Peptides against a protein of PDB entry 3JWR. Designs and how they scored, part 118

Target 1, 323 residues: chain A of PDB entry 3JWR
Amino acid sequence: TRELQSLAAAVVPSAQTLKITDFSFSDFELSDLETALCTIRMFTDLNLVQNFQMKHEVLCRWILSVKKNYRKNVAYHNWRHAFNTAQCMFAALKAGKIQNKLTDLEILALLIAALSHDLDHRGVNNSYIQRSEHPLAQLYCHSIMEHHHFDQCLMILNSPGNQILSGLSIEEYKTTLKIIKQAILATDLALYIKRRGEFFELIRKNQFNLEDPHQKELFLAMLMTACDLSAITKPWPIQQRIAELVATEFFDQGDRERKELNIEPTDLMNREKKNKIPSMQVGFIDAICLQLYEALTHVSEDCFPLLDGCRKNRQKWQALAEQ
Target 2, 298 residues: chain A of PDB entry 3JWR as posed
Amino acid sequence: TRELQSLAAAVVPSAQTLKITDFSFSDFELSDLETALCTIRMFTDLNLVQNFQMKHEVLCRWILSVKKNYRKNVAYHNWRHAFNTAQCMFAALKAGKIQNKLTDLEILALLIAALSHDLDHRGVNNSYIQRSEHPLAQLYCHSIMEHHHFDQCLMILNSPGNQILSGLSIEEYKTTLKIIKQAILATDLALYIKRRGEFFELIRKNQFNLEDPHQKELFLAMLMTACDLSAITKPWPIQQRIAELVATEFWEQGDQVGFIDFVCTQLYEALTHVSEDCFPLLDGCRKNRQKWQALAEQ

## One batch from the design tools (peptide; made by RFdiffusion4, then SolubleMPNN)

Design b2_p8_5_s3 (from b2_p8_5, 5 letters changed)
Fold by OpenDDE base, seed 5:
Structure b2_p8_5_s3 (fold): chain B 323 residues (1-323), chain A 8 residues (1-8)
Amino acid sequence: as target 1 above (323 residues)
Amino acid sequence: ASDFVDFY
């Protein structure tokens, strides 16, 4: 395709030029091509292209295929969300120095997972999928969308000309797919809530050990969530803009719940309760985000900008909630 | 926390 030719022929700027190592990164000014270039740079600077002998054209095709399999009519859970999740992962690995704590296969899997974790997202949550009796709800009982995202990820990875993992041994391939699946499934906040207590307790007791396979798996799950939620850590103008996108998608779901299901939406998805957004954001930060970024900062102090950003945004939302 | 389980 013309898009593939353009991407494959383009000079890939440095990570410094692209600012993809910054926790304060914003994609708002980037074209789709530039987001793809950023993605190539992430793979390159993490040594994934070299270590796993990725063909440049295949990587380009894969990136474009992933991007294409996000829906354009979804306000938040689109390619830009996945890209920002991957960028936060890259920043956490590089600037946050988490790269030094992980294997190359784990890094490979996390980056693929971050880019793929919301593939073919419908702009509705698992609750809506269940209540609407969507065909996907017949395939999976829990983490319905996350299972679907992984299936889409696997489909792309196995598609002709998209096989970025062809340089791996059979064992490396199996390991990578396992980690990808676990990482994508970990983005279900229901699973996060179930598992986070174990992680926080290990941190609190100074018993956290990445050499333990179970704790490693737990950490990868927490890291995925931290990147997935990283919009809450961004500089205030970026945070506000993303919060508007999230609210738009949630209100669209709430409108559908009223119209199609005859259900009164929750406050979070109720357009009539737009004035509650600031207080809900404070509640979200307190209930879900703060402790995660505190724990992550404990694992790597260089991740402090995520925690600091989250704290600053809490103050901003609280100030709005008091008006 | 239950209200945010379906947040993303």
Scores: peptide ipSAE 0.300, ipTM 0.890, DockQ to the pose 0.260
Fold by OpenDDE base, seed 1:
Structure b2_p8_5_s3 (fold): chain B 323 residues (1-323), chain A 8 residues (1-8)
Amino acid sequence: as target 1 above (323 residues)
Amino acid sequence: ASDFVDFY
C-alpha cells in the first residue's frame, strides 16, 4: 500500500526529537504516520529490531496492521490510546530504567502487548458485553474483551508479512506469547484489583524480588496497568482532554444501556451526571492509581514523574470538585 | 474500588 511504502521509506527521527522518552509526552499534534515512526523508534531503541532480527518492512507492516485493527468510531479505546500506552512503557523502560531489570523477551512482549492490548475494542466494557449477551460472552466468562484483544494480537502476528517474531527460536516464541497473553489479560482492572494487594505488601515489607518468577510475573502485570492508566499522570491540559474522551465513550455506553438494555447507567456512564466527573476522578485516583505509582516508584525511583503527575492531577480535580 | 473496574 501507499501508506506502507511511505512508512518504510521514511527516515525515523531520534527518540530525543520525538520526545518519546518523556513521561509528559503528548500525541495530540502527531499524524498517524508520525505515531508509526515513533513506534519504529521504540522497537529500535529497545534493541528489539537487532536482537530479534526484525525485517524493517515486516515491522512497518505489523505496526500498520495493529493500527488498522483499532476502530475509528471509538472515542478513547482506539489506536491513540494503545500508542500512548506503548509510549509510557517505552519511557518507563528507558527513563524509568526498568529496561535493566527485564530480559529482552520480556521487553519485546511488553511492547507488543501495550500496542495490542485493546485491539478491536468496541467502546463498551466487559459488563456491557455480558449483559448484552454478545457472542464473545459465550466464549469467555471473565476478562472477555482482554481475551478477544489477545486473539486479535495473535491473528495479526500470524498474518502473512506481519511475522515480526519469525527470528525467535521456538522456545523464545512460546515464552514471548505467554508473556503477551499475561500482559494483555492484566489490563483488566478487575484482575488488577485482585492482585495488587500482593504486590503492595511485597513492597511494604521490602521483600520484593524480581528474581522470583512469580514476583516477576506480578510486576509485569502491575507495569502494564501503570502504563494503561498513564493518562492520569499527564500534564493537566493533556489529562483533562483525555478525561473528556473517556467520559464521551462512557456516556455513549450509558446511552446504549438505556436504549438497548432498558437499564439506568451508573454515575460514571450517565450523561446527566457530568458535574460528578471531578469528584469521580479524585475517587479513581485514590482507589486505583496512587498506590500503584507509589509502588512502582519504590521499584525504580526514576518512575517518580508518573507519581508526581498523578498527585498534581488529583489536586486539580479536587479543586474542580469543590467549585 | 469495584466501581472503577471499567473506568479506564
Scores: peptide ipSAE 0.295, ipTM 0.893, DockQ to the pose 0.289
Fold by OpenDDE base, seed 2:
Structure b2_p8_5_s3 (fold): chain B 323 residues (1-323), chain A 8 residues (1-8)
Amino acid sequence: as target 1 above (323 residues)
Amino acid sequence: ASDFVDFY
């Protein structure tokens, strides 16, 4: 395609030029092509292209395929969300110095998972999928969308000309797919809530050890969630804009819940409750985000900008809630 | 916390 030719022939700017090592990164000013270039840079600077012998054209095609399999009519859970998740992962690995704590296969899996974790997202949550009796709800009992996202990820990875993992041994390939699946499934906040207590307790007791396979898996899950939620850490103007996108998507779901399911939506998804957004954001930060970024900062102090950003945005939302 | 399971 013309898009592939343009991407494959383009000079890929440095991570410094693209600012993709910054936790304060914004994609708002970037074209789709530039987001793809950023993604290439992430793979390159993490040594994934070299270590796993990725062909440049194959990587370019894969990136474009991933991007294409996000829906354009979904307000938040689109390519830009996946891209921002991956960028946060990259920043956490590089600037946050987590790269030194992980294997190349784990890094490869996390980056693929971050880019793929919401593939073909429909702008509705698992609860809606279940209540609407969608065909996907018959295939999976829990984490319905996350299973679907992984299936889409696997489909793309196996598609002709998209096989970025072809340089891996059979064992490396199996390991990578296992980690990708676990990482994508970990983006279900229900699973995060179930598992985070163990992580926080390990941190609190100073018993956290990445050499333990179970704790490693737990950490990768927490890291995925931290990147997935990273919009909450962004500079206030960016946070506000993303919060508007989230609200738009949730209100669209709420409208569908009322129309299609004949139910009154929760406040979070109720367009008439728009004035509750600031207080709900404070509640979300307190209930979900703060402890995670605190714990992550204990693993690597260089991740502090995420925690600091989250705290700053809490203050901003609190100020709005008090108006 | 369960109220925010669907937040992102």
Scores: peptide ipSAE 0.303, ipTM 0.891, DockQ to the pose 0.289
Fold by OpenDDE base, seed 3:
Structure b2_p8_5_s3 (fold): chain B 323 residues (1-323), chain A 8 residues (1-8)
Amino acid sequence: as target 1 above (323 residues)
Amino acid sequence: ASDFVDFY
């Protein structure tokens, strides 16, 4: 395609020029081509292209295929969300110095997972899929959408001309797919809530050890969630804009719940309750986000900008909730 | 707060 030719022939700017190492990064001014160039830079600077002998054209095709399999009519869970998740992962690995704590296969898996974790997202949550008796709810009992996202990821990875993992041994391939699956499934907040207590307790007791395989797996799951939720850490103008996208998608679901299911939506998905957004954001930060970024900062102090951003946004949302 | 879990 013309898009592939343009991407493959383009000079890829440095990570410094693209500012993709910054936790404060914003994609708002970037074209789709520039997001793809940023993605190439992430793979290159993490040594993934060299270590796994990725062909440049294959990587370009894969990136464009992943982007193509996000829906354009979904307000929040689209390519830009996946791209920002991957950028936060890259920043956490580089600026946050987590790269040195992980294997090359773990890094490869996390980056692929971050880009792929919401593939073919439909702008509705697992509860809606289940309540609507969607065919996907018959295939999967738990984490319905996350299983679907992984299936889409696997389909793309196996598609002709998209096989970025062709340079791996059979054992490396199996290991990578296992980690990708676990990482995508970890983005189900229900699983996060189930598992986070173990992680926080290990940190609290100063017993956290990445040399333990179980604790390593737990950490990778927490890191995925931290990147997935990273919009809450962004500078206030960016946070506000992303919160509006999230609210739009939730209100669209609420409208469908009324129309299709004859259900009164929760306040979070109720368009008439827009005035509650600030207080709901405070509640979200307190219930889900703060402890995670605190714990991540204990693993690597260089991740502090994520915690600091989350705290600052809590203050801003609280001030709005008091008006 | 289970309410946020269902949404994200």
Scores: peptide ipSAE 0.279, ipTM 0.889, DockQ to the pose 0.257

Design b2_p8_5_s4 (from b2_p8_5, 6 letters changed)
Fold by OpenDDE base, seed 1:
Structure b2_p8_5_s4 (fold): chain B 323 residues (1-323), chain A 8 residues (1-8)
Amino acid sequence: as target 1 above (323 residues)
Amino acid sequence: ASTPVDFY
């Protein structure tokens, strides 16, 4: 395709030029082509292309395939969200110095997972899928969408010309897929809520050890969530804009809940209660975000910009909630 | 950015 030819032939700018090492990164001004170029740079600068002998054309095709399998009619859970999740992962690995704490396979898996974690997202949550008796709800009991995202990820990875993992040994491939699956499933906030207590307790007790395989797995899950939620850490203008996209998608779900399910939506999904957004954002930050970025900063102090951004945005949302 | 948590 013309798109593949254009991408494959393009000079890939440096990470510095693309600013993809910055925690304050914004994709708003980037074209789809530029987001793909950024993605290539992430793979290259993490040494994944070299270490796993990825062919440039195959990587380009894979990126475009992943991008294509995000829906354009979904306000938030689209390619740009996945791209921003991956960019935060890249920044956490590089600027946050987490790269030095992980294996190449873990890094590979996390980057693939970040890009893939919301594949074919429909702009509705698991509760909606379950309540609507959607066919996906018959396949999976829990983490319905996350299982679907992983299935889509696996489908793309196995598609002709998209096999970026073909340079791996059988054991490396199995390990990578295991980590990808665990990482994608970890983006279910319900699972995050269930597991985060163990992570926070390990940090609190100064018993956290990445050399422990179980704690490593737990950390990878927490890191995925931290990147998935990273919009809350962005400079205020960026945060506000992303919050509007999230609200749009939630209101679209609420409208569908009314129309299709005859259900009164929750305040979060209710377009008529948009005035509660600031207070809900404060609640979200307090309940979900702050402890995570605090804990992440304890693992690596260089991740402090995420925590600082989250704190600053809490203040901004609180000020709006008081108006 | 308040993500609804499905508690099931």
Scores: peptide ipSAE 0.047, ipTM 0.819, DockQ to the pose 0.301
Fold by OpenDDE base, seed 5:
Structure b2_p8_5_s4 (fold): chain B 323 residues (1-323), chain A 8 residues (1-8)
Amino acid sequence: as target 1 above (323 residues)
Amino acid sequence: ASTPVDFY
């Protein structure tokens, strides 16, 4: 395709030029081509292209395939969300110095997972999928969408000309797929809520050890969530704009819940309660975000910008809630 | 923004 030819022939700018190492990064000004170039740079600068012998054309095709399998009519859970999740992962690995704590296979898996974690997202949550009796709800009992995202990820990875993992040994391939699956499933916030207490307690007791395989798996899950939620850490103008996209998608779901399911939506998804957004954002930060970024900062102090951003945005939302 | 938590 012309798009593939253009991407494959393009000069890939440095990470410094692209600002993809910055926790304050925004994709708003980037074209789709530039997001793909950024993604190539992430793979290159993490030594994944060299270490796993990725063919440039295959990587380009894979990136475009992943991007294509995000829906254009979804306000928030689209390619840009996945791209921003991957960029935060890259920044956490490089600027946050988490790269030094992980294996190359773990890094490979996390980057693929970040880009793939919301593939074919439909702009509705698992609750809606279940209540609407969607065919996907018959395939999976819990984490319905996350299982679907992984299935889509696997389909792309196995597609002709998209096999970026073809340079791996059989054992490396199996290990990578296992980590990808775990990482994508970890983006279900219900699973995060179930597991986070163990992580926080290990940190609190100074018992956290990445050499323990179970704790490593737990950390990878928490890191995925931290990147997935990283919009809350962005500079206020960026965070506010992303919050509007999320609200749009939630209100669209709420409208569908009224129309299709004849139910009253929750406050979060109720367009009539948009005036509660500031207070709900404060509640979300307190209930879900703050402890995670605090714990992550304890693992690596260089991740402090994520925590600082979250705290600053809490203050901004609180000020709006008092108005 | 507030992320819906699906407790499935």
Scores: peptide ipSAE 0.040, ipTM 0.796, DockQ to the pose 0.304; fails the geometry check
Fold by OpenDDE base, seed 2:
Structure b2_p8_5_s4 (fold): chain B 323 residues (1-323), chain A 8 residues (1-8)
Amino acid sequence: as target 1 above (323 residues)
Amino acid sequence: ASTPVDFY
């Protein structure tokens, strides 16, 4: 395709020029081509292209295939969300210095997972999929969408001309796929809520050890969630705009819940309760976000900008809630 | 806003 030819022939700017190492990064002004160029730079600067002998054209095709398999009619859970998740992962690895704590296979898996974690997202949550009796709900009992996202990820990775993992040994390939699956499944916030207590307790007791395979897996899950939720850490103008996209998607679901399921949506999904968004954001930050970024900062102090951003946005949302 | 957590 012309798009592939254009991408494959393009000069890839430096991470510094693209600002993809910044926790304050915004994609709002970037074209789709520029997001793809950023993605190439992430793979390159993490040494993944060199270490796993990725062909440039294959990587370009894979990126475009991943992008293509996000829906354009979904307000938030689209390519830009996946791209921003991956960018936060890149920033956490580089600026947050987490790269030094992980293997190349773990880094490879996390980056692929971040880009792929919401593939073919339909703009509705697992509860809606279950209640609507969608065919996917017959295949999976829990984390329905996350299993679907992984299935889509695997399909793309195995598609002709998209096989970015072809340079891996059989054992490396198996390990990478295992980590990708675990990372994508970890983006189910229900799983985060179930597992986070163990992570926080390890941190609190100063018993956290990345050399323990179980604790490593737990950390990768927490890191994925931290990147997936990273919009809450962004500078206020960016945070506010992203919150509007999230609200739009949630209200679209709520409208469908009324129309298709004949149920009253929760306040979060209720278009008529827009005035509750600031207080709900404060509640979300307190219940889900703050402790995660605090714990992450204890693992690596260089991740502090995520925590600081989250705290600042809590203050901004609280001020609006008092209005 | 939090992605709606399905409490499984």
Scores: peptide ipSAE 0.038, ipTM 0.796, DockQ to the pose 0.314
Fold by OpenDDE base, seed 3:
Structure b2_p8_5_s4 (fold): chain B 323 residues (1-323), chain A 8 residues (1-8)
Amino acid sequence: as target 1 above (323 residues)
Amino acid sequence: ASTPVDFY
């Protein structure tokens, strides 16, 4: 395609020029081509292209294939969300100095997972899929969409001209796929809530050890969630804009719940209760986000900008909730 | 806004 030719021939700017090492990064001003260039830079600067012998054209095609398999009519869970998740992962690895704590296969898996974790997202949550008796709900009992996202990821990875993992040994390939699957599944917040207590307790007791395989797996899951939720850490103008996109998608689901399921939506998904957004954001930060970024900062102090951003946005949302 | 938490 012309898009592939343009991407493959383009000079890829430095990570510094692209500002992709910044926790404050915004994609709002970037074209789709520039997001793809940023993605190439992430793979290159993490040494993944060199270490796993990726062909440039294959990587370009894979990136464009992943981007193409996000829906454009979904307000939040689209390519830009996946791209921002991957950028936060890159920043956490580089600026947050987590790269030195992980293997190359783990880094490869996390970056692929971050870009792929919401593939073919339909703008509705697992509860809606289950309640609507969608065919996907018959295939999977739990984490329905996350299983679908992984299936889409696997389909793309195995598609002709998209096989970025062809340079791996059979054992490396199996390991990478295992980690990708676990990382994508970890983005189900229900699983996060179930598992986070173990992680926080290990940190609290000063017993956390990345040399333990179980604790490593747990950490990768928590890191994925931290990147997936990273919009809450962004500078206030960016956070507000992303919150509006999330609200739009939730309200669209709420409208469908009324129309298709004949149910009254929760406050979070009810457009008539938009005045509750500030207080709901405070509740979300307190219930889900703060403790995660605190724990991550204990693993690597260089991740503090994520925690600081989350705290600052909590204050901003609280001020709005008091009006 | 928070991602909708699906509680199963």
Scores: peptide ipSAE 0.049, ipTM 0.824, DockQ to the pose 0.318

